# Peptides against a protein of PDB entry 2AZE: the designs that were tried, part 19

Target 1, 148 residues: chain A of PDB entry 2AZE
Amino acid sequence: AQECQNLEVERQRRLERIKQKQSQLQELILQQIAFKNLVQRNRHAEQQASRPPPPNSVIHLPFIIVNTSKKTVIDCSISNDKFEYLFNFDNTFEIHDDIEVLKRMGMACGLESGSCSAEDLKMARSLVPKALEPYVTEMAQGTVGGVF
Target 2, 101 residues: chain B of PDB entry 2AZE
Amino acid sequence: GRLEGLTQDLRQLQESEQQLDHLMNICTTQLRLLSEDTDSQRLAYVTCQDLRSIADPAEQMVMVIKAPPETQLQAVDSSENFQISLKSKQGPIDVFLCPEE

## One batch from the design tools (peptide; aimed at target 2 L73 V76)

Design b1_p13_7_s3 (made by RFdiffusion4, then SolubleMPNN; from b1_p13_7, 5 letters changed)
Fold by OpenDDE base, seed 1:
Structure b1_p13_7_s3 (fold): chain B 148 residues (1-148), chain C 101 residues (1-101), chain A 13 residues (1-13)
Amino acid sequence: as target 1 above (148 residues)
Amino acid sequence: as target 2 above (101 residues)
Amino acid sequence: STVVTTRTLTRRI
C-alpha cells in the first residue's frame, strides 16, 4: 500500500514535469516559427527592393521596447559608461520583449492564440522540421496537453 | 494489480517524456542554427513601421532598448512610482526613439 | 511629443 502511494506521488510529479516541458516546447516552436518567418519576410523585401535597408532604419534582435503616452514625462539618468540607466515616468508604461513584438506582428502565424487560418497553418508547418509538424498541428487545433 | 498498473504508467510516462525531450532537442538545435547563421542574423530585424503597427503611433511613444546579455531590468509600475532600472555587466546599453517622434 | 530629460547618473552611495 505504501509502495503504491509512493508511485502515485511519482506519477503526479512526472505528469507535472511533462506539462511544464510541453509549455516550453510550445514556446520554442513559436520562437522558431517567428524567427524564420521574420527572416523570410525581410529576405523577400530586400530582394524586391534590390538593396538592404539603411542600417539605422532597422532594429536587430534582441531588443526590448517601452511604450507610454506621448504626454508622459520621462526623466532619464545614465551612467558615464552607459552601463546603468534609470528612467522615471510620471505615468504608466508598458514593456514588451522582441518575441512578443514578433507575435503581435503575426510572425508566429497566429498559432500562439489559436487564430491560425489554413494559410497560417501551411506557413507554420513549412517553417519547422518534419518531426515538429504534428505538434504544430496540435497547437493549431488546441489539442496539446495530452499524454503521448 | 494496482502496483503493476502504476509501474506500467510510469514506464509510459517515461517514454512520453523521452519523446518530448527529443522534440525539444530538435527545436533548440534549429534555434541554435539560426543564431549561428550570419545571413539569418542579418535579416533578423524589425522596422519602426513594424513597431508602429502594434502600437498606437498617434498616442504612444516607443522607446527601444538594446542591451547586452544578462542585463538586469527592474520595473516598478504603481501609483507611487513609475520606474525602469537597467544595469549591464557586459557592455553599454543603447536607448533610442523611433524616428518621427 | 514625449518629453525626455537626460542627466548624468552619479554613483549611488
Scores: peptide ipSAE 0.031, ipTM 0.886, DockQ to the pose 0.036
OpenDDE base, seeds 2, 3, 4, 5: peptide ipSAE 0.029, 0.030, 0.030, 0.028; ipTM 0.886, 0.887, 0.887, 0.886

Design b1_p13_7_s4 (made by RFdiffusion4, then SolubleMPNN; from b1_p13_7, 4 letters changed)
Fold by OpenDDE base, seed 1:
Structure b1_p13_7_s4 (fold): chain B 148 residues (1-148), chain C 101 residues (1-101), chain A 13 residues (1-13)
Amino acid sequence: as target 1 above (148 residues)
Amino acid sequence: as target 2 above (101 residues)
Amino acid sequence: STTVTTRTLTRRI
């Protein structure tokens, strides 16, 4: 009886660990799709323009953005070596990392929110190795989470 | 019996986790390949137009922060304080606004 | 537009 109880605890521990890894894998897949899609978009755009964009007109990954009202007053203190920054705002702000920006740009094909059209799904599948395609399909259907 | 059933469950969960680990390894490998590819990194960029497309350009100011790896970011967003602190150990931090702002 | 003021950060004691 005690042995069975111990195994039940272990079973639950493993189930929870698997669930956590599933979440991590989903995020990794979204990152892969977003990055490859972004690169593909920009490659095509540069080919059409027959030139790369001006260096100061683009923002290379990685980055973060802070947005606030244009009416917000910002006080910024910077160390001499620019290793340290302190921003004080007089109103609320938002912070977004580059992955979130890419998702909002649609680079993850709406897979992150279950808004994946047939065309989106086709694109998403084309941007991952064959072994990951079934998982992408499950993500699009919202069926991820079951035991393998 | 119950013991045999639980033992089998654990074996099945182990196999499931191994499959999951395999998929994760494939995915992390792909991401590493992207990071090591010079052409991919050259093309891994967004524009200010992209940023404006996800924000309200009429109402919002967008500040871009380029920070070295392992930079510490602390943010306070409350009625008492609205503050962001950045501390880098590996190099200077660059902060700028999109052109036309 | 947003007003940004910049000052040199002194060492925090």
Scores: peptide ipSAE 0.031, ipTM 0.886, DockQ to the pose 0.036
OpenDDE base, seeds 2, 3, 4, 5: peptide ipSAE 0.029, 0.030, 0.029, 0.029; ipTM 0.887, 0.887, 0.887, 0.887

Design b1_p13_8 (made by RFdiffusion4)
Pose (drawn by RFdiffusion4):
Formats: C-alpha cells, sequence, structure tokens
Structure b1_p13_8 (pose): chain A 148 residues (1-148), chain B 101 residues (1-101), chain P 13 residues (1-13)
C-alpha cells in the first residue's frame, strides 16, 4: 500500500506534466501555422501591385495591443530612457497578444476552436510538418484530451 | 495486483511523454527556423486594416506596445482606477496609435 | 523571436 501510494503520486505528477505539455504543443502548432500564414499572405500581397507597404502603415511582430473606449481618459508617464511607462485608465481596457490578433484575423485557419472548413483544414495541414499532421487532426476534432 | 497496475500506467505515461516531447521538439525547431529566417521576419507584420477586424480605430482606441524581450507588464485594479505598468530591464519600449480616427 | 516574451502580473487593491 505504501509503495502504491508513491507510484500513484508519481502517476498524477506525470499526468499533470502531460496535460500541460499538450496545451503547449497545441499553442505552438497554432503559432507555427499563424506565423507562416501571415508571412505568405504578405508575400502574396507584395506581388499584387508592387512597392512594399510604407513603413508607418505596418506593425512587425512581436507586439501587444491595448484598446479602450475612445472616451476613456489615459494618463501616460514615461521614464527618461523610455524603459519604464505607466498608464492610468478611467475605464475598462483590453490587452491582446499578437498571436491572439493573428488568430482573430483567421491566420490559424479557425484551428483554435476546431472551426475549420475543408479548405481551412487543408491550409492548416500544409503549413505544418508531416509528423505534426495527426495532432493537427486531433485539434480539428477537439478530441485532444483524454490524456494519452 | 494494483502495484503492477500502477507500474504499467507509469510505462504508458513515460512513452506518451517521450512522444509529446518529440513533437514539441519538432514544433519549436520550426519556430526557431522561422525566427532565424530574414525574409519571413521582414514579412511578419500586420496592417492597420488588420487590427480593425479585431477592434477598429473608429469607435475604439487602439494602442500598440513594442517592448524588448524579458520586460515586465503589470496590470492593476485599484479601488478606483485601472493601470498598466511596463518595466524594461534593458532597451527602450515603444508605444503608438492607429491611423483612421 | 516572433513570439511575445513578457512577464505578466496582475494585482487587486
Amino acid sequence: as target 1 above (148 residues)
Amino acid sequence: as target 2 above (101 residues)
Amino acid sequence: SLAVDYEFSFEVH
């Protein structure tokens, strides 16, 4: 019974590591797909009607987004060297990642929620190496859990 | 008995984790290659029209933050106000708005 | 890196 207790806690510790690793693997696959999809969307757009986009109309990764109501008062304070910033808000605001932005743009082909059309899934499968194809299929069905 | 049952479980979980680590390894390598790729980095950007479909600078205000790696972001819910604090240990941080308002 | 590498924290007062 004593030895069985030790094996059980070890089993539960491993089950926790696998559960964390599965979520990490899924997120990484979405990033891999989203990044590659964004790059190819821009590579193609730069062909259509030449001259690359003006530098001010473009934001390179990595970045963060903060949005609030147009009325919301913001108070900005900046350190000399611009290493430190402080913002005060008199209302609710939202903070979003670039990956989250890319997902909302549909760059991950709806794979973040299994919301893929046949073309979306085909696109997602082609942007990932063959060894990751089964796991992409698992993500598309939502049958990722059960903890293997 | 149960001891053999747990031992067999530990073996399944060991093999499963080795497989997951392998796929993660392939996955992070793909991401590393993308980061080392100059042409991909040059093309890894979003337009102002992109940031619109997720929050347009017509009704809502949109702020873009670009801080070097390892910088800290603290968000606070005071008794009366909200705040965002950014502390970069190395390198300056950049902040700007979106053109359409 | 193309990914965001920040330390996030949240407080309530």

Design b1_p13_8_s1 (made by RFdiffusion4, then SolubleMPNN; from b1_p13_8, 9 letters changed)
Fold by OpenDDE base, seed 1:
Structure b1_p13_8_s1 (fold): chain B 148 residues (1-148), chain C 101 residues (1-101), chain A 13 residues (1-13)
Amino acid sequence: as target 1 above (148 residues)
Amino acid sequence: as target 2 above (101 residues)
Amino acid sequence: SLLNDLIRSYSKL
């Protein structure tokens, strides 16, 4: 009886660990799709333009975005070596990392929200190794975790 | 019996986790390859137009921060204080403002 | 294009 209880505790522990890894894998897949899709988009755009964009017109990953109302007053203090920044706002602001920006750009094909069209899913599948394709399909269907 | 059933469950979960680990390894390998590919890194960028689609500069000031790895970011967003603190130990931090046009 | 360091700076840290 006690042995069975110990195994039941272990079972629950493993289930929780698997759940955590599933979340991590899903995020990794989204990152891969978004990254490859972005690169593909830009490669195509540069080929059509027959030139790269001006250096100061693009922002390379990684980055973060801070946005606030145009009416917000921002005070900035910077160290001499620019190692430290302090921003003071008189109103609320938003912070977004580069992955979130890519997702909002549609670079993850709507997979992050399960809002994939047939074309979106086709694109998503094309941007991952064959072994990951079934998992991408499950993500799009919202059926991830059914086996675990 | 019950013991045998639980033992079987644990074995099945182990196999499932091994499959999951394998998929994660494949995925992390792909990401590493992308990070090590010079051409991919050259093409890994967004434009101001992209950022405008996220936050319209006509209504929002859009600030871009490029910071070295392991830069510490602390943010406070409350009625009493609205503050962002950045501390880098590996180099200077660059801040850009996305123009309205 | 992007503009560098155009935020109002009132002090140095």
Scores: peptide ipSAE 0.027, ipTM 0.887, DockQ to the pose 0.048
OpenDDE base, seeds 2, 3, 4, 5: peptide ipSAE 0.026, 0.026, 0.026, 0.022; ipTM 0.886, 0.889, 0.886, 0.885

Design b1_p13_8_s2 (made by RFdiffusion4, then SolubleMPNN; from b1_p13_8, 8 letters changed)
Fold by OpenDDE base, seed 3:
Parts: structure tokens; sequence; C-alpha cells
Structure b1_p13_8_s2 (fold): chain B 148 residues (1-148), chain C 101 residues (1-101), chain A 13 residues (1-13)
């Protein structure tokens, strides 16, 4: 009946919304792990050095990085108030946000790529509240695709 | 019948979504706590050594952009046009180069 | 310092 057809449409809409939320949750978990791991690393390093790093030797989050070949010619235009920038390159470039940088640094323990060792998984679990641990385990196993 | 089955499915999906919402709330709370903790924010940094591990300045130019919230970023990377445009609404944009060792 | 503001402006918007 028409009612069943309407419910099928609603079912599909809800499934898609759940899929989106699953993706968002996974990303949030990875961010949490990466941030806490980074803070932990730096805290330990500063304790070992018995001092914080020089101010101009570190980049605080948030940030974006752009990289390109050293041979790439870059034309830069800047407004007087530095509110606007325009970069023109003569070759390809890459843009990475801070989260991607942290992931590539291993701060997410390889959980993002399914490269999570037993030690990595232990670290990852230790950096999230207990309620999130089962989800972290599922992420490591690659079994998150299902609905609760 | 089909109607009963669909109705049951929708109830189960609602419960699943509620569970997801709960977990997301927990996660966002943790991230908020990090943002509100002064010591955590002080320690939330990377070094040039970290950046070199991602892109070696011996081969790559590495540029760092720090922009205020809600800054617009537009990038074009095509065979005929390679461009990045930044427009801030809340303050100046800072751009740095990571030096080679 | 490890971070330098070495961006050169070729034009002003």
Amino acid sequence: as target 1 above (148 residues)
Amino acid sequence: as target 2 above (101 residues)
Amino acid sequence: SLLNDLIRSYSVL
C-alpha cells in the first residue's frame, strides 16, 4: 500500500542519516585520540626537557599546511590588513588540515587506516571514555558498518 | 506483514540513532573539555620536525597557515590553474614557512 | 626560530 511505500522512503532516509552520523562519530573519536595523544606526547617531552619549547619553534592548533615542490614558483598577493591572501602556483600543491597531519604523525594510533597493532589499540582505548571503547574496538576490527 | 515489519525497522533505527547521538555527545564533550583546558591548549602543538616527517623541506616547500575562525579557503588545482584564495572575516591571517634543516 | 614569516608579497590587494 501507499503507506508501506512512504515508510520505505523514510527507512532509507533514516539509514542514510545513521550512516552519516557513524562517519561523523568515527572522525570525532579519531580527533579526540589524536589531540589527547599529542598533548600527552608534548607534556612528556617538556617534562624531560624541564622547559617548554621556544615560542617560535611550535605551531599551535588549529592550522593548515600547504606543500609543493621547491621548484614551484609561487606568486603571493596580500591585502594591507592581511585579511586576504591569493597564492598562484605554476604547478600542483597539496593542502592538509591539522587533523590529517596528526593522523600521518601516528597520533591516531593507526586506527584511521586499519593499521592498529595491539599496542596501538591499547593506547587508543586509554584515550577515550569507557563508553567509547567498544566503538574504538569495532573501528580497529573494521566492523563499524552495521547499525546498532 | 510488510507494514508491521517496516514499523519495527523504524523503531529499531530510532534506537540506533539515539545510541549514536549519545556517543557523539560524549565525544563532543571530551573535545570541548580539551578546548577549555588551558594546559591542554598550551600543549596542543606540532613542531617543525613533525612537519618534516610529513613533507621534507629538502624537497618540498612547507607553508603553514593560521587563520581566524570562519576564514574562507578556496583552492583550485587543475592543469591550467593552481590557486589558493584566503579571505578572513575576523582578523589577519598569518602565514609561515618551515625552514629546511 | 623554526617558524619564519618569510612570505613575500608580489602585489598588494
Scores: peptide ipSAE 0.030, ipTM 0.887, DockQ to the pose 0.049
OpenDDE base, seeds 1, 2, 4, 5: peptide ipSAE 0.026, 0.025, 0.025, 0.026; ipTM 0.886, 0.885, 0.885, 0.887

Design b1_p13_8_s3 (made by RFdiffusion4, then SolubleMPNN; from b1_p13_8, 10 letters changed)
Fold by OpenDDE base, seed 4:
Structure b1_p13_8_s3 (fold): chain B 148 residues (1-148), chain C 101 residues (1-101), chain A 13 residues (1-13)
Amino acid sequence: as target 1 above (148 residues)
Amino acid sequence: as target 2 above (101 residues)
Amino acid sequence: SLLNNLKRSYSKL
């Protein structure tokens, strides 16, 4: 009885670990898709323009953005060497990392929300190695979560 | 019996986790390759127009932060305090505003 | 994110 109980505890531990890894894998897949999609978009755009964009017109990864109401008052304190920043807001703000920005741009093809069209899914699958395609399909269907 | 069933479950879960680890390794490898490819990095950018599509500067102020690796960001967003603290160890932090269109 | 080099700590209430 005790042996079975110990194994049941271990079983549950492993199930939880697998669930965590599934979430991590999904995020990694989304990052890969978004990144590759961004690169190909820009490559195509530069080819069409026959030139790169002006340096001051683009923001290279990595970055984060902070957005708040235009009416929000922001006090900023910066160290002389610019190693340290302190921002104080009088109202709420949002922080988004570069991946979140890419997702909202549609670079992850709507896969992140299960809102991808057939064309979106085709694009997403084309941006991952063959071994990951089944998982991408499962993500699109919302069927990820089972033990395989 | 119960013991046999649990033992089998654990074996199956181990195999599942190994498969998962393999897929994760593939993903990590792909991302690493992208990060090490100079052409990909050159093309890994967004525009101000892209950012405006996420948060319109006509209504929202959009601040961009570029910082060296291992920079620490601390954010407090509460009813009593709204604060962001940045601390870099490897170099200066670059902060700029996305202009309105 | 593997693409982001910031270590973030959030406190949202």
Scores: peptide ipSAE 0.033, ipTM 0.896, DockQ to the pose 0.584
OpenDDE base, seeds 1, 2, 3, 5: peptide ipSAE 0.024, 0.023, 0.024, 0.032; ipTM 0.887, 0.888, 0.888, 0.895; seed 2 fails the geometry check

Design b1_p13_8_s4 (made by RFdiffusion4, then SolubleMPNN; from b1_p13_8, 8 letters changed)
Fold by OpenDDE base, seed 5:
Structure b1_p13_8_s4 (fold): chain B 148 residues (1-148), chain C 101 residues (1-101), chain A 13 residues (1-13)
Amino acid sequence: as target 1 above (148 residues)
Amino acid sequence: as target 2 above (101 residues)
Amino acid sequence: SLLNDLIRSYEKL
């Protein structure tokens, strides 16, 4: 019947929407963990060193990274007010946002790939509110995907 | 029947989505709190050592770009040309080079 | 450090 078919379409639409929200939630969790873990690491490091690092030795978020071979020739044009930049490369380059950098640094505890040690999982859980802990566990196990 | 089953499925999916929305609200709240906490923002940094761990300056040139919100970024990475264009409307853009050591 | 050695300054791009 047409009514049943309409409901089937709606069901599929809702399933897709839920899937999208699951993905968004996972990313939000990873960002939260990564940020908190970074802050915690740096706080501990500064306490250990008994002082903050020199201002020019650190890069505060947000930022993006561009990397290329040291052999790559780069031509950079900049406006006088520094509002506009143009970089020309003679070879390929890579761009990474700060979140990706944090993930590669291990700040997300390997949760992004579902490869967490027991210690990693413990850390990840400690960096989220209690209500999110079950979801973190599922992410670590790679079992997120079903509708709950 | 089929209709009844589908109706039940939709109700269950609605409940699931509501739970997701709740969890997302918790997450967004936490992220907002982090962004508003001055001490957290002070400590939200990486070092050149961190960057070396992901792209070794011995082999790779690493640039760091700090741009104001809503800065336009255009990148072309093809055999024809390799280009990055940045255009800010809210202030100057800063570009730094990560030293090898 | 800044990309001073790579930068060519223009009034307008």
Scores: peptide ipSAE 0.028, ipTM 0.889, DockQ to the pose 0.044
OpenDDE base, seeds 1, 2, 3, 4: peptide ipSAE 0.027, 0.025, 0.027, 0.027; ipTM 0.887, 0.886, 0.889, 0.887

## One batch from the design tools (peptide; aimed at target 1 D97, target 2 T71 V76)

Design b1_p14_1 (made by RFdiffusion4)
Pose (drawn by RFdiffusion4):
Structure b1_p14_1 (pose): chain A 148 residues (1-148), chain B 101 residues (1-101), chain P 14 residues (1-14)
Amino acid sequence: as target 1 above (148 residues)
Amino acid sequence: as target 2 above (101 residues)
Amino acid sequence: MSSYTSSSNKTFTL
């Protein structure tokens, strides 16, 4: 019974590592797909009607987004060297990652929630190496859990 | 008995984790290659029209923050106000708005 | 971090 207790806690410890790693693997696959999709969208758009986009109308990754009501008062304080910043808000605001932005743009082909059309899924499968194809199929069905 | 049952479980979980690590390894390598790729980095950007479909600078205000790696972001819910603090240990941080308002 | 709406105290590393 004593040895069985030790094996059970070790088993539960491993089950927790696998559960954490599955979520990490899924996020990484979405990033890989989203990044590659964004790059190819821009590579194609730069063909159509030449001359690359003006530098001010473009934001390179990585970045963060903060949005609040147009009325919301914001107080900005900056350190000399601009290493430190402080923002005060008199209302609710939202913070979004670039990956989250790319997902909402549909760059991950709806795979973040299994909301893929046949073309979306085909697009997602082609942007990932063959060894990752089964796991992409698992993500498309939502049958990722059960903890293998 | 149960001891063999738990030992068999530990074997399944060991093999499953080795497989997951392998796929993660392939996955992070793909991301590393993308970061080392100059043409991809040059093309890894979003337009102002992109940031619109997720929050347009017509009704809402949109702020873009670009801080070097390892910088800290603290968000605070005071008794009366909200705050965002950014502390970068190395390198300056950049902040700007979106053109359409 | 993926998304955050101002409701509590949080600290992130970018």

Design b1_p14_1_s1 (made by RFdiffusion4, then SolubleMPNN; from b1_p14_1 with S2K S3H S8E)
Fold by OpenDDE base, seed 2:
Structure b1_p14_1_s1 (fold): chain B 148 residues (1-148), chain C 101 residues (1-101), chain A 14 residues (1-14)
Amino acid sequence: as target 1 above (148 residues)
Amino acid sequence: as target 2 above (101 residues)
Amino acid sequence: MKHYTSSENKTFTL
């Protein structure tokens, strides 16, 4: 009885660990797709324009975005060495990392929400190694979570 | 019996986890390759237009923060306090605004 | 510490 109980505990621990790894893998896949898709988009755009964009017109990864209403009053304190910033807002704000920005741009092909068209899924699959394609398919279908 | 069943389950879970680990290794390898590719890094950028597509400056102010790795970010967003604190360990933080069209 | 307040058009002079 005790042995079985110990194994049940271990089983649950492993299940939780697997679940966490599944989440991590999905995020990594989304990052990979988003990055590759972004690079591909920009490469094509620069080729069409026959030149790179002006240096001050682009933001290279990594970055963070903060947005708030245009009516929000913002006070900012900056250290002399610019190592510290303090922003005070009089209303709510949003923070987005670069990955989230890429997702909202559609760079992850809607895979993050399982909202892939057939073309989106085709693109997503094309941006990952063969071994990851089945997992991408499952993500698109919302069927991730099974045991391998 | 119960013991045999549990033992089998644990073995199957181990195999599943090993498969996940393998896939994760493949994925992390791809990400490393991207980070090591100079051309990819050069092309890893968004435009102000991209940012406007996410948060329209006509309605939202869009602030961009470029901070060194390991920068500490503290955010409070409550009815009584709206604050963002940044503390860099490695270098200066750059902040700029995306202008409204 | 340098202190700034957002302008009406939300620009900062850093």
Scores: peptide ipSAE 0.075, ipTM 0.888, DockQ to the pose 0.039
OpenDDE base, seeds 1, 3, 4, 5: peptide ipSAE 0.027, 0.028, 0.043, 0.057; ipTM 0.882, 0.882, 0.886, 0.888

Design b1_p14_1_s2 (made by RFdiffusion4, then SolubleMPNN; from b1_p14_1 with S2K T5I K10A)
Fold by OpenDDE base, seed 2:
Structure b1_p14_1_s2 (fold): chain B 148 residues (1-148), chain C 101 residues (1-101), chain A 14 residues (1-14)
Amino acid sequence: as target 1 above (148 residues)
Amino acid sequence: as target 2 above (101 residues)
Amino acid sequence: MKSYISSSNATFTL
């Protein structure tokens, strides 16, 4: 009985670990798709324009953004060496990392929210190695999460 | 029996986890390849227009933070205070506003 | 990957 109990505990532990890895894999896939799609977009745009964009007009990864209402009062304190910043807001704010920004730009083809059109799914599949395509399909269908 | 069933379940879970590990390795390899590709990194950028499409400066102020790796960001929400603290260990932090259209 | 709404304390690593 005790041995069975121990194995059941281990089973649950492994299930939780698998769930965590599934989540991690999904994020990695989304990151890959978003990044490749971004690069593809920009490459095409630069080819069409026959020139790169002005240096000060682009923000290279990595970055994060903070957004808040235009009415929000922000106080900023910066260390002399610019190693430390302190921002005080009088209202709520949002923080997004670059990957989240890319997702909201549609670079992950709506895969992150299950909002993939057929064209979006086709694009997403084209941006991953063959071995990952089934998982992309599962993500689009919302069928990921089970044990395989 | 119950013990044998649990043992079989654990073996199956191990196989499933190994499959996940394999897929994750493939994915991380692809990401490394992208990181090592100079042209890809050159093209890995967004524009202020992109940011405006996410958070319209007509209604929202958008601040961009570029910081060295391992920079710590702490966001604090108290009953009356909202705060962001940035602390870098590897170099200066750059902060700028996305201009309004 | 990461989003934060100032409704709770959070820590990010850049």
Scores: peptide ipSAE 0.126, ipTM 0.899, DockQ to the pose 0.849
OpenDDE base, seeds 1, 3, 4, 5: peptide ipSAE 0.122, 0.026, 0.027, 0.053; ipTM 0.899, 0.885, 0.885, 0.893

Design b1_p14_1_s3 (made by RFdiffusion4, then SolubleMPNN; from b1_p14_1, 4 letters changed)
Fold by OpenDDE base, seed 5:
Structure b1_p14_1_s3 (fold): chain B 148 residues (1-148), chain C 101 residues (1-101), chain A 14 residues (1-14)
Amino acid sequence: as target 1 above (148 residues)
Amino acid sequence: as target 2 above (101 residues)
Amino acid sequence: MHHYVSSSNATFTL
């Protein structure tokens, strides 16, 4: 009785842990795909242009993006050594990390939303090791969640 | 019996978790390889055009923050306070605007 | 080309 109840609690605990790991794995896969796809895109673009872009025309990862209405008044206070920044806005703003930017750029092939074309899925699969391909397929179909 | 069934379930869950751990190890290894590859890191960039595609500078000001690892970012976005605080421990923070096209 | 802001300690509106 009590032993069975203890095992049931443990079962639920393990299920939750697995669910958390699934979420973490999915994010890692998306990051891998996004990074590799970005690198591939830029490599191709530089080959077409026969040169790399000017250094001050690109933003290397990692980075954070802050966007707000261009009408927003921003007060920026910077320490002398540039170790500290304080921004005060008179209106709302948004913050996005580089991964989110890449996703919005389509670098994750729409896999993040489980909405992939056949070509998107093909690309996504090509950017991961074979062992991860089945998982990518499940992500594309929105069928991730089962315990395997 | 019930005990045997639960025991079997736990064993199956353990196997499933082991498979997940294996896949995560593979993925983590791939990410590490990317981070250690100089050419990949050289090519790991976005352009202002990319940023304009997701946040049009004609309507939105787009500010880019490049900060060293372990930089603390604090943000407050409320009706009474709109603030971002950055504090680095390892080096200077770079901030720049994405120009309009 | 990027507009560097790190050198600016000011209030601005674009």
Scores: peptide ipSAE 0.033, ipTM 0.885, DockQ to the pose 0.039
OpenDDE base, seeds 1, 2, 3, 4: peptide ipSAE 0.026, 0.028, 0.029, 0.025; ipTM 0.886, 0.885, 0.888, 0.883; seed 1 fails the geometry check

Design b1_p14_1_s4 (made by RFdiffusion4, then SolubleMPNN; from b1_p14_1 with S3H K10A)
Fold by OpenDDE base, seed 2:
Structure b1_p14_1_s4 (fold): chain B 148 residues (1-148), chain C 101 residues (1-101), chain A 14 residues (1-14)
Amino acid sequence: as target 1 above (148 residues)
Amino acid sequence: as target 2 above (101 residues)
Amino acid sequence: MSHYTSSSNATFTL
């Protein structure tokens, strides 16, 4: 009986670990798709323009953004070496990392939210190795979550 | 029996996890390759127009932060306190304001 | 200790 109990605990532990890895894999896939799609977009744009964009007009990864109402008062304190920043707002703000920005730009083809059209899915599949395509399909269908 | 059933379940879960690990290795390898590709890194950028499409500076102020790896970010967003603290250990932090137009 | 500067109307244009 005790042995069975121990194995049941282990079973649950493994199930939780698998669930965590599934989440991690999905995020990695989204990152890959978003990144490759971004690069592809920019490559095409630069080819069409026959020039790269002005250096000060682009923001290279990695980055984060903070947005708040234009009416928000912001107090900023900066160390003299710029190693430390302190921002105080009088109202709410939002923080987004670069990956989230890419997702909101549609670079992940809507795969992250289940808003993936057939065309989006085709694009997403084209941006991952063959071995990952079935998982991309599962993500689009919302069928990820079971045990393989 | 129950013990045998649980043992079989654990074996199956192990196989499933190994499959996940394999897929994750493939994915991380792809990401590493992208990180090592100079042209891809050169093209890994967004524009101010992109940012405006997410948070329109007509209504929102958009601040861009470029910080070195391992920079600590602390954020408090409550009715009583709205604060962001950044602390870098590897170099200076750069902050930009996305122009409205 | 590090010296800090504070500004309420700081502008960090690109």
Scores: peptide ipSAE 0.029, ipTM 0.885, DockQ to the pose 0.038
OpenDDE base, seeds 1, 3, 4, 5: peptide ipSAE 0.029, 0.028, 0.027, 0.029; ipTM 0.884, 0.884, 0.885, 0.886

